# Ledger of designs, part 276: peptides against a protein of PDB entry 7BDX

Target 1, 212 residues: chain A of PDB entry 7BDX
Amino acid sequence: EMGAAACTLLWGVSSSEEVVKAILGGDKALKFFSITGQTMESFVKSLDGDVQELDSDESQFVFALAGIVTNVAAIACGREFLVNSSRVLLDTILQLLGDLKPGQCTKLKVLMLMSLYNVSINLKGLKYISESPGFIPLLWWLLSDPDAEVCLHVLRLVQSVVLEPEVFSKSASEFRSSLPLQRILAMSKSRNPRLQTAAQELLEDLRTLEHN

## One batch from the design tools (peptide; made by RFdiffusion4, then SolubleMPNN)

Design b2_p26_3_s1 (from b2_p26_3, 15 letters changed)
Fold by OpenDDE base, seed 5:
Structure b2_p26_3_s1 (fold): chain B 212 residues (1-212), chain C 212 residues (1-212), chain A 26 residues (1-26)
Amino acid sequence: as target 1 above (212 residues)
Amino acid sequence: as target 1 above (212 residues)
Amino acid sequence: SEEELRKRNEELIRENRKLVDEIAYS
């Protein structure tokens, strides 16, 4: 309980750039993010056996951790830190996104995807994430999620890849060959306006790339 | 481990006034400080049986909690919050300071004393603390600590009481009758310059009060 | 508008990529 409370407060204050800088400027950042990955992994691995109550202190704790990572990744120095010094955490996030079933841990997936998107704002981060083994299949796995918010953030991450020619060119063949076009087309007709727009924009971006 | 890491980071960033305001502005502050008191109490009560390694994650966690309280109390709005909304925490700190033996949990005592001192900067806080049952005997109990840093912060708290006539007048008789004068005189000759100075200043303040 | 937010995000992405590249290669 106390850990969750402390972590929740830390999440809240990490919305400030100055707080992120303070977190990173300390000698505890490396350890914190290392243990963060381990904790998130342990939590996800525990789900297969026990119906974790969505509102448990453990869940709250993990959500706060994911939120902190997201807020850190929202800042330039935070992205640089994650990409340079905490790649294992990024690997863990990618792994956990792959290990979770469609519809499972929706909020956690969204936070993890938001963190990856924020990391993708950095070209080095985008390169690192996109070159991860199984990245493209992972994107499509995540697009199979019934949750519109998960799908939205997947589409945003896909768009970040597509909009960067240097990154997209390396995987363009695999990307085009495996693209769940029918799924994206279905999303472009979603009643969720954010999902609809994201899918439409991605389809436009993809059409533009086929004509160039 | 993770809780301690998160709490340590929260402690570090709570040195900022803006972070303290952010902590207090949230709906989680009351719960956090409630659980903080409980956690600190549980930790101290556990010490009688097991040689807690000073560097345990549990110890680190409790130190960070005490540090957060200290940093919150360093800010005007934080003092107001503690005095108005978290008196139970202040009561807990006073209780724990009484329950600990001389030389036991030195670092925790120092942090708790620093928090009480910071609260004492607020007149309402000083009144609340000083009117707590057994406050004066507690101060003298704490002055029996062999640790110079504990004694230093006790003397500072005593000085805060002595320098406020409205507060001191209410307890002046009990204070004067129980004052460990020989102990304070011995501290005024300490090789620790901070302790020496604090003891000298307090003795001067006390002399001034006897002549006025 | 969502479009303005998108454009702003794209611009932020591009600017941040440039800044990061400048920092990384300086």
Scores: peptide ipSAE 0.026, ipTM 0.771, DockQ to the pose 0.031
Fold by OpenDDE base, seed 2:
Structure b2_p26_3_s1 (fold): chain B 212 residues (1-212), chain C 212 residues (1-212), chain A 26 residues (1-26)
Amino acid sequence: as target 1 above (212 residues)
Amino acid sequence: as target 1 above (212 residues)
Amino acid sequence: SEEELRKRNEELIRENRKLVDEIAYS
């Protein structure tokens, strides 16, 4: 309980750029983000056996950790820190997104995807995550999720790759050969307006790239 | 481990007034400080049996919690919050200071005393803590601690009482009858310059009050 | 464009803040 409460408060205040700078300016940042990755990994590994209630203190704790990572990645110095000094955490997030089944830990997936998207704002971050082994299959695995919010953030991450020619060109052949076009087309007709818009924009971006 | 790391980061960033305002501006502050008191109490109660290593994650966690309370109490809105909405936490801190033996959990005592001192900057806070049952005996119990830093913060808290006529007058008879004058005189000769100065100042303040 | 990505990030930051609130009150 107390850990979840403390972590939740830290998550809340980490929305401030000055707080992120304070976190990163301390000698404890590396250790904190290392343990963060380990804690999130331990949580995801624990899901295979016991039906952890989504409302457990442990779930809340992990959500807060993922939220902190997202807020850190929202800031330029935070992105630089994650990409330079906490690559293991990014690798962990990618791994955990692959290990989670469709519909499993939806809120955690959303937060982790938001963190990856924030990292992708930096070209160095986008390069790092897009060059991760199995990244394209991971995107399609995640896009198979029944949750509209998960799919929304996957589409945004895909768009971040597609909109960067230097990154997209490296994976363009694999991307084109494996693109779940029918799934994206179905999302462009979604009743969820955010998902609909994101899918439409991605389809437009893909059409623009095919004509160039 | 992760709880201690998160709480330590929260402690570090809570030195900022804006962070304290953010903590208190949220709906979670009451719950957080309630659980804080319970966690500190549980820790102190656990000490009677197992020699908890001072370097344990649990110790670090409780130190960080006490540090957060201290930083909150350093700010006007934080003092007002503690005195109005978290009196149970103040009562818990007073109780825990009484339950700890001389030399036991010195760092925690210092942080708790610092929090009480910060609360005492507010007249309402000073009134509340000084009117707590057994407050004067508690001060003398704490002043018997072999640790110079504990004694220093006790002397500062005593000085805070002595310098407020409205508060001191209510307890003046009990204070004068139980004053460990020989102990304070011994501290005024301490090799620790901070302790020496605090004891000398208190003795001067007491002399001034006897002449008025 | 970098500007579009920045705007999208601002939206995500706002969404993250909402999630903090939602998780806080759940």
Scores: peptide ipSAE 0.022, ipTM 0.768, DockQ to the pose 0.167; fails the geometry check
Fold by OpenDDE base, seed 4:
Structure b2_p26_3_s1 (fold): chain B 212 residues (1-212), chain C 212 residues (1-212), chain A 26 residues (1-26)
Amino acid sequence: as target 1 above (212 residues)
Amino acid sequence: as target 1 above (212 residues)
Amino acid sequence: SEEELRKRNEELIRENRKLVDEIAYS
C-alpha cells in the first residue's frame, strides 16, 4: 500500500520537467529505473499464475511506475537518459508488451506504448527501439488488441517509424510485407475519433512513401 | 526495494515548493499521509522485537517518509495541510518520538523533530503540538538523547514554544518546574557549534521571559 | 485521479509531437 501511494505521488509530480530533471540529477535514478523494469517484469510474470485483481496495490504500483517512465520520456533530458542509461528498461517494456495478451492489462499497455512513443521522439531512441528484435511483429501483435486506446498508441508509434526515412529504410521490406493494411483501413473508419485520425494520418504517410 | 526507491525519489523532489503543491493538490495526499503514519508506527513497533538493520529497505523507506513530511512541513501550504488535514500524522510523530529510546533511530528522530519544528512555524501548528498530552515531558525525554543533532532540534522546538507568548503562557508553570536547565547550560558549552548556538539562544530567550 | 494523470501524460505527448512536427518541417 505505502509503496503504491508513494509511486502514485511520484507519478503525479513527474509531469513536471523540473521534477524529471530533479529525479535524473540525483544518484538514485539509475537504480530506480533498473528496479522499475524488474518490478514490472515480475508483475507480468505473476499474471500467468494468479488472477491478480486489476485494482490491487501491486497493479496500481506497476501502473504508476509505467506512468513515471512515460512522464520521464516526455521530457528531452528524460528521453536522453532512457536512451543512454536505461536501455534495459526499454528492452523490458518491449518484452512485456509482447508477453501481454490482447485485452490483458490494457491500461498498462497504453502507458508502456506512450513511453515508447515518447522515446521515439528522440531519433536515437527511435533507432534503438526499431532495431530491437521482433519490433515489427510486436507492433502488429499489439495492433490486434481489441482496445482502441492500445491500437491508437501503436499507430502513433508506427507513424513515428514511417516518418523517419533512415529508420524506415532498414525495415521497409518487412514492414511492407507484414503491414496489416486492412486492419488500419478499418481503424480509419472507427467511431473513435482519435483512432480514426491516427489511422488516417498513417495511411496518408504510407501513401506518400509509396509515391516516392 | 521498489517502494523505498520511489519514496526516496519523492523525498528528493519534495524539497521543491512546486512539488509540495502538486502533491497536496491531488486527491491522494490525505491517503498518503495517513498510510505514512501507520507505516512509521509499524516500523517503530517492530524495533522492540527484531533487530532491524539500520540500512534495511524498510528503514530507508521510513526514513524517506519522514523526510517527505519534513519537506512538506517546510512549505507554507504544506504546514497548513498537516495542521488542518493530517493531525493524526502529527500525533503519530509525537508518539513515536516518545516510543524511541535515547540513541535509537537517531536519524529518524532528527527528521521527525525537523518536521515538528517546521509545523511550529505555523501558529496553529505550534498550538496543536504544544497542547498535545505530555508534550513538555516529551521534549525533556528527547533532550536526554546523547545525539547532538537530536538535542539541537529539540532546542529549536523548545525555542519555538518560548518565543510564542500565547503558547508559552499555557504551559509556563510546567515548563519552569521541569526545565532541565543544567542540561541546556551544558549544551551551551558544547563543542558542537550548532548545538552551542541553539542552547545559548534559548538561554537568552528564557532570561528575557524571566525579566518580563 | 489515475485518469487525470493519464490525461496529463497524453497532453505532454501531444506537445512533444508538435515539437517533432516543427522540427521535421524546419
Scores: peptide ipSAE 0.018, ipTM 0.759, DockQ to the pose 0.046
Fold by OpenDDE base, seed 3:
Structure b2_p26_3_s1 (fold): chain B 212 residues (1-212), chain C 212 residues (1-212), chain A 26 residues (1-26)
Amino acid sequence: as target 1 above (212 residues)
Amino acid sequence: as target 1 above (212 residues)
Amino acid sequence: SEEELRKRNEELIRENRKLVDEIAYS
């Protein structure tokens, strides 16, 4: 309980850029984010085993950790830190997103996707995650999720790739050949207005790229 | 490990007034500080039992919690919160300071004493802790500590009482009758300059009160 | 554009705060 509470507070205050700078300015940042990755990985690995009642505290703790990563990635210096010094954490997030089944740990997936999206604001970050093995299949795996929020954040990450010609050109062939177009088209008709808009915008971006 | 790391970071960033305001502005502050008290109490209770190797992580976690409380008490709104809404935590700190033996958990005692001192800057806080049962005996118990830093922070807390006539007058008889004068005089001759100065100042304050 | 990404990031920050609240009240 106490760990989850402390981490939740740290998550809350990490919404401030000054707090992120303070976290990163210390000598503990590297170790903290290393342990964060390990903790998140251990949590996800525990899900496939015996139905250990996901201690609400453990899940909350991991959610808070993912939230902290998201908030760190929300600012320029945080992105720089993650991309330069915590690549293992990014690899872990990508791995965990692949290990989770559709409909499993929706909130965690959303936070992790938000963190990756925030990292993708940095060109170096976008390059790094997009060059990860199986990145394109991972996007489509995640886009098969029944949860609209998961799908929304996947579409946003896809859009970040599509809007960067240097990155998109490297994977354009695979992207086009594997694109779940019917799925995206279905999302453009969603009753969820955010998902609908994101899908429509992506379809427009893709059409623009086909005509060039 | 992860809990201690997260709490350590939260401690570090809580040195900022803005962060303290953010912690207290949420709906989690009450619960957090309640659990903090329980966690600290559980830790101290574990010390008298079997020599469970004080997990370095557990001790670090508790130190970070005490540090957070100290940082919260360092600002006006934090003191107001503690005195109005987290009195149980203050009671816990007083209790734990009594339960710890001389020379035991020096760093924790220092942090807890610092927190009480910070609370004592608020007149309401000073009144509250000074009216606690056994407060005066507790001060002298703590002043018997072999650690100069513990003694320094006790002397500072004693000085806060002595400098407030409304508070001091209520306990003046007990204070004078139980005052470890020889101990304070010995501290005024300490090789530790901070302890020496604090003891000398307190002796001067006490002399001023005897002549009035 | 970088500006569009920034605006979207601001939205994500707001969403992250909402998730904190949801975890808080759940």
Scores: peptide ipSAE 0.019, ipTM 0.765, DockQ to the pose 0.167

Design b2_p26_3_s2 (from b2_p26_3, 14 letters changed)
Fold by OpenDDE base, seed 1:
Formats: C-alpha cells, structure tokens, sequence
Structure b2_p26_3_s2 (fold): chain B 212 residues (1-212), chain C 212 residues (1-212), chain A 26 residues (1-26)
C-alpha cells in the first residue's frame, strides 16, 4: 500500500518538466527505471493465473509506474535518457504490449502506448522502437483491441512512423503488405470523435505516401 | 524494493517548493500522510525483535518518508496542512521519538526532529507540539542521546519553544524545574561546532528569560 | 550559452513536427 501511494504521488508531480529534470538529475534514476521494467513485467506475468482486480494496489502501482515513464518521455531530456540509458525498459514495454490480450489491461496498454508515442518524438527513439523485432505485427495485434482508447494510441504511433520518411522507407514493404486497411477504415467511422479523427488523418497520410 | 525506490525519488524532488505544492494540491495527500505514519510506526515496532540492518530497503523507505514529511514542513502551506489535516502524523512522530532508545535509529530521529522543528515555525504547530502530553520529558529523553546530531536538533526545537513567550509561559515552571542544565552545559563544550553553537545560543536565550 | 546549446541539442534529437506530447494525469 505505502509503495503504491508514494508511486502515485511521484506520478502526479511528474507532469511537471522541472520534476522530470529533478528525477533524472539524481543518481537514482537508472536503478528506478530498471526496477520499473521488472515490476511491470512481473505484474503482467501474474495476470495469467488470478484475475487480479483492476483496482488492486498492485494495479495502481503499475499504472503509476507507466504514468511516470510517459511523463518522463514527454520531456526532451527524458526521451534522451530513455533512448540512451533505459533501452531495456523500452524493450520491456514492447514485450508487455505483445503479451497482453485484446481487452486485457486497457489502462496499462494506453499508458504504455502513450510512453512509446512520446519516445517516438525523438528521431532516435522512433528508429529504435520501429526497428524492434516484430514491431509491425505488434501494431496490428494492438489494433485488434476492442477498446477505442487503445486503438487511438496505436493509430497515433503508426502515424508517427508514417510521417518520418527515413523510418517508413525501411519497413514500407512490410507495412503495405500487412496494413489492416479495413480495420482503419472502420475506425474512421467510429462514434468516438478522437478515434475517428486519428483514423482519418492516418488514411490521408497514407494516401499522400502512395502519390509520392 | 520498487516502493523504496519510488519513495526515495519522491523525497528527492520534495526539496522543491513547487513539488510540495503539487503533492498537497492533489486529493491523495491525506491518504499518503496517513499511511506514512502507520508505516513508520510499524517499522519502529519491528526493531524490538530483529536487529534490522540500517541499510535495508525497509529502512531506506522509512527514511524517505521522514524526509518527505520534513520537506513538506519546510514550506508554509505544508506546515498548515500538517497542523490542520495531519495531526495524527505529528502525534505518531512524537510517539516514535519516545519509543526509540538513545543511540537507536539516529538517522530517523534526526529526520523526525527536523520535521517537528519545521512545524514549530508555524505558531499553531509550535502550540500543538508543545502542548502534547509529555513533551518536556520527551525533549530531555532525546537529549540523553549519545549522538551529537540528535542532540543538535533537540536543542533547536527547545530554542523554538523558548523564543516564543506565549508558548514558553504555559510550560515555564515545568521547563525550569526539569531543565538538564549540566547536559546542555556539556554540549556547549562539544567538539562538534554545530552542537556547541546551538547549546551556547540556548543558554544565552535562557539567561535572557531569567532577567525578564 | 548553455541554453542555446541545449536548444540546439533538443532540435537535433526531436523531429521537427508539431506532435502533441502526451501527459498521463494521475
């Protein structure tokens, strides 16, 4: 309980750029983010047995950890730190996104996808994530989620790849051959306005790439 | 381990006034400080059985908690919060300072005394602490500690009481009758310059009160 | 200046796109 409460407060204050700089300016950041990945992995592995209640202290703890990673990645120095010094954490997040089934741990998936999106703002981060083994299949696996918020954040991550010619050129053939076009078209008709807009924008970006 | 790491980072960033305001501006502060008191109490109660190593994750966690309380109390709004909304935590800190033996958990005692000193900057906080049952005997108990840093922070807290006429007048008779003058005089001759100065200043303040 | 150096470094590592950063609110 106390750990979850402390982590939740740390998450809350991490919305500030100055707090992120303070977290990273200390000598404890490396250890913290190393243990973060391990803790998130342990939580996801525990889900296969007991239907852990989404409202458990353990769940809240993992949400706070994912929130902290997201907020660190929202800042330039935080992205640099993650991409240069915490690659194992990024690998763990990618792995966990693959290990979770459609509809499973929606809130955690959203937070992890938000963190990856923020990392993708850095060109080095985008390159690292997009060159991860099975990255394109992972995107389509995640896009099969019934949750509109998961799908929204997947589409935003896909857009981040599509809008970078240097990155997109490396995977363009695989991307075009496996693109779940019908699924994206269905999302462009969603009643969720955010999902609808994201899908429409991505379709426009894809059309622009076909003409160039 | 993860909880201790998170709490340690929270402690580090809590040195900033803006972070303290952010912690207190959320709806989670009350719960956090409630659990903080309980966790510190549980730790101190566990010391009677196993010689818990001072370098344990549990010890580090409790130190971080005490550090957070101290840093919150360093800010005006933090003092107001503690005095108005977290009196149970202040009561717990006073209790734990009494439960710890001379030489036991020096680092924790110092942090707790620092937090009480910071609270004593607020007149309402000073009144609340000084009116606590057994407060004067507690000060003398703590002043029996062999550690110079514990004694330093006790003397600073005593000085905070002595310098406030409204507070000192209420306990002046008990204070004068039980004052460990020989101990304070011995501290005024300490090889530790900080302890020496604090004891000398307190002796000067006490002399001034005898003439008024 | 250090600020100018940091700004240039930031411009080098970030994609020059108006991407909206995500903040996870607790």
Amino acid sequence: as target 1 above (212 residues)
Amino acid sequence: as target 1 above (212 residues)
Amino acid sequence: SLEELLRKQQEEIERNKKEVKEIAYS
Scores: peptide ipSAE 0.242, ipTM 0.831, DockQ to the pose 0.076; fails the geometry check
Fold by OpenDDE base, seed 5:
Structure b2_p26_3_s2 (fold): chain B 212 residues (1-212), chain C 212 residues (1-212), chain A 26 residues (1-26)
Amino acid sequence: as target 1 above (212 residues)
Amino acid sequence: as target 1 above (212 residues)
Amino acid sequence: SLEELLRKQQEEIERNKKEVKEIAYS
């Protein structure tokens, strides 16, 4: 309980850029993010055995960790830190997103996807995550999620890849051959306005790339 | 381990007034400080059985908690919060300082004393802690500590009481009758310059009060 | 200055995205 409470407060204050800089400016950031990855991984691995109540201290703790990672990745120096010094954490996030089933741990998936999206704002970060083994199949796996918010953040991450020619060109053949176009088209007709917009914009971006 | 890491980072960033305000501005502060007291108490109660290594995760966690309390108490709104909404925590700190033996858990004692000193900057806080049962005997108990840093912070707390006539007058008879004058005089000759200065200043303050 | 170096480094590594950074609120 106490750990979750402390971590939740840390998450709350991490919305400030200056707090993120303070976190990273200390000598403890490396250790913290190393253990973060391990903790998140341990939590996800435990889910198959015990129906952890969504409101458990452990769940709250992991959500707070994912929130902190997201907020760190929202800042330029935070992205640089993650890509240069915490690649294992990024690998862990990618792995966990692959290990989770559709509809499983939706809130955690959303937070992890938000973190990856923020990392993708940095070209080096985008290159790193997009060059990870199985990245394209992972995107489509995640897009099979019944949750609109998961799908939304997947589409935003896909868009982030598509909008970077240097990155997209390397994967364009695999991307085009595996693109779940029918699923994206279905999302463009979603009653969820954010999902609808994201799907429409991505479809427009894809059409633009086919004409260039 | 993860809890200690998160709490340690929270402690680090709590040195900022804006972060303290952010911590307190949320709906989670009450719960956090409630659990803080319980956690600290549980830790201290466990010490008699297991020689907890000073470097244990549990120790680091409790140090971080005490550090956070100190930094919260360093700010006006933090003092107000503690005195109005977390009196149980203040009671716990006073209790724990009484339960610890001389030379035991020095670092924790220092942090707790620093927190009480910061609380004493607020007149309401000073009144609250000084009116706690056994407060004067507690000060002398703590002053028997062989650690110079513990003694330093005790002397500073004593000075904070002595410098407030409204508070000191209520306890003046007990204070004068129980004052470990020989111990304070010995500290005024300490090779530790900070302790020496604090003891000298307190002796000067006491002399001034006797002449008024 | 360190700030100028950091700014230049940031300009080199960040993408011109129209999209807003995500903040996770607790």
Scores: peptide ipSAE 0.253, ipTM 0.834, DockQ to the pose 0.076; fails the geometry check
Fold by OpenDDE base, seed 2:
Structure b2_p26_3_s2 (fold): chain B 212 residues (1-212), chain C 212 residues (1-212), chain A 26 residues (1-26)
Amino acid sequence: as target 1 above (212 residues)
Amino acid sequence: as target 1 above (212 residues)
Amino acid sequence: SLEELLRKQQEEIERNKKEVKEIAYS
């Protein structure tokens, strides 16, 4: 309870750039993000056995951790920190996204995807995550999720890859061969306007790349 | 471990007034400070049995909590919040200071005393804590501590009472009858310059009050 | 200044993304 409360407050204030800078300027950032990865991993591993109530203190704690990582990644110095000094955390997030089944831990999945999207704003970050083993299969695995918010953030991450020629060219053959085009087309007809727009924009970006 | 890490980061960033305002502006502040009091109380109660290592995660967590309370009390809106909405936390701090033996949990005692001192900057806060049952005996109990830093913050709290005529007049008879004058005089000769100065200033303030 | 140099270096590694950074609100 107390840990979740403290972490939730830290998450709330981490929406401020100055707070992120203060977190990173301290000597405790490395340890915090190391333990963050371990804690998130432990939580996801625990899901295979016991039906963890989504409202548990443990769940709230992990959500707050993922929220903090997202908010750190929203800041340039935070992205630099994550990509340079906390790569294991990024690897953990990628691994956990692969370990989760469709529909499992949707809220956590969204937060982790938001963090990866923010990391992808930095070219170095985008390179790092897109060069991770199984990244393209992971995107399609995640895009099979029934949750529209998960799919939205997957599409945004896919778009982030597609819009960077240096990154996209490395995986273009695998991307084209495995692209779940019918799934993306279905999303472009979604009743969810955000998902619809994201799918339409991605389809337009893909068409532009095919003509170049 | 993770809770202590998160709470330690929250403590670090809570040194900023804007962060304190953000914490208090959220809907989670009341719950956080309620659980804070409970957690601190649970920790102090656990000390009577097992030799808790000062370096334990639990100890670090409680230190961070006390640090956060101190930093909140350093801000005007934080003092107002504590005195208006979290009086139970102040009562808990006073109780815990009474429950701890001389030399026991010195670091926590210092942080709690710092928080009470910050609360005492507000006249309403000073009134509240000084009107607590057994406040004057508590001050002398704490002033019997062998630790110079504990004694320093006790003296500062005593000075805060003495410098406020409206508060001091209510307890002047009890204060004068129970004042450990020899102890304060001994502190005025301390090798610790901060303790020495605080004791000297208090003695001067007391002399001024006797002549008025 | 060193700060300006660091800022320029940071700007060079940033992508010209049309999309807004995500903030996770609690």
Scores: peptide ipSAE 0.250, ipTM 0.833, DockQ to the pose 0.076; fails the geometry check
Fold by OpenDDE base, seed 4:
Structure b2_p26_3_s2 (fold): chain B 212 residues (1-212), chain C 212 residues (1-212), chain A 26 residues (1-26)
Amino acid sequence: as target 1 above (212 residues)
Amino acid sequence: as target 1 above (212 residues)
Amino acid sequence: SLEELLRKQQEEIERNKKEVKEIAYS
C-alpha cells in the first residue's frame, strides 16, 4: 500500500518538466529505472498464473511506474536519459508489450505505448526502438487489440517511424509487406475521433511516401 | 525495494515548493499522509522485537517518509495541510519521538524533529504540537539524547516555543520548573558550532523572557 | 549539456511531428 501511494504521488508530480529534471539530477535515477523494469516484468509474468485484480495495489504501482517512464520520456533530458542510460528498461517495455495478449492490461499497454512514442520523439530513441528485434511484428500485434486507445497509440508510434525517412528506409520492405492496411482503413472510419484522425493522418503519410 | 526507491525519489523532489503544491493539490495527499503515519508507527514498534538494520529498505522507506513530511512542512501550504488535515500524523510523530530511546534511530528522530520545527513556523502548528499532552517532558526526553543533531533540533523546537509569548505563557510554569538549564548551558559550550549557536541563542531568548 | 539540449530540440523541430509529447496523468 504505502509503496504504491508513494509511487502514485511521484507519477502525479512527474508531469512537470522540473520534477523530471530533479529525478534525473539525482544519483538514484539509474537504480530506480532499473528496478522499474524488473517490477513491471514481474507483474506481467504473474498475470499468467494469478488473477490480478486491475485495482490491486500492485497494479496501481505498475501503472504509476509506467506513467513515470512516460512523463520522463516527455522531456528532452528524460528521453536522453532513457535512450542512453536505461536501454534495458526500453527493451523491457517492448518485451512486455509483446507478452500481453489483446485486451489484457489495456491501461498498462497504453502507458507503455505512450512512453515509447515519447522516446520516439528523439531520433536516437526512434532508431533504438525501431531497430529492436521484432519491432514491426510487435506493432501489428498491438494493433490487433480491440481497445481503441491501444490502437491509437500504436498508430502514433507507426506514424513516428513513417515520418522519419532514415528509420523507415531500413524497414520499408518489411513494413510494406506486413502493413495491416485494411485494419488502418477501418480505423480511419472509427467513431472514435482520436483514432479516426490518427489513422487518417497515417494513411496520408503513407500515400506521400508511395509517391516519392 | 521498489517502494523505497519511489519514496526516496519523492522525498528528493519534495524539496521543491512547486512539488509540495502538486502533492497537496491532488486527491491522494490525505490517504498518503494517513498511511505514512501508520507505516512509521509500525516500523518503530518493530524495533523493540527485531534487530532492524539501519540501511534496510524498510528503514530507508521510513526515512524518506519522514523527509517528505519535513519538506511538506517547510512550505506554508504544506504546514496548513498538516495542521488542518493531518493532525493524526503530527500526533504520531510526537508519539514516536517519545517511544524511541536515546541513541535509537537517530536519523529518524532528526527528520521528525525537523518536521515538527517546520510545523512550528505556523502559529496554529506551534499551538497544536505544544498543547499536545506531555510535550514539555518529551522535549527534555529528546534533549537527553547523546546525538548532537537530535539535541540541535530539540533546541530549535524549544526556541520556537519560547519565541511565541502566547504559546509560552500557557506552559511557562512547567517549562521553568523542568528546564534542563545545566544541560543547555553545557551545549552552549559544545565543540559542535551548530549546537553551540542554538544553545546560546536559546539562552539569550530565555534571559530576555526573565527580564520581561 | 545546454548544447546537447539545444541539439535535441533542433532534432525534434526537424522531425516536424504533429503531436509533440504525451503526458500520462495519474
Scores: peptide ipSAE 0.239, ipTM 0.834, DockQ to the pose 0.075

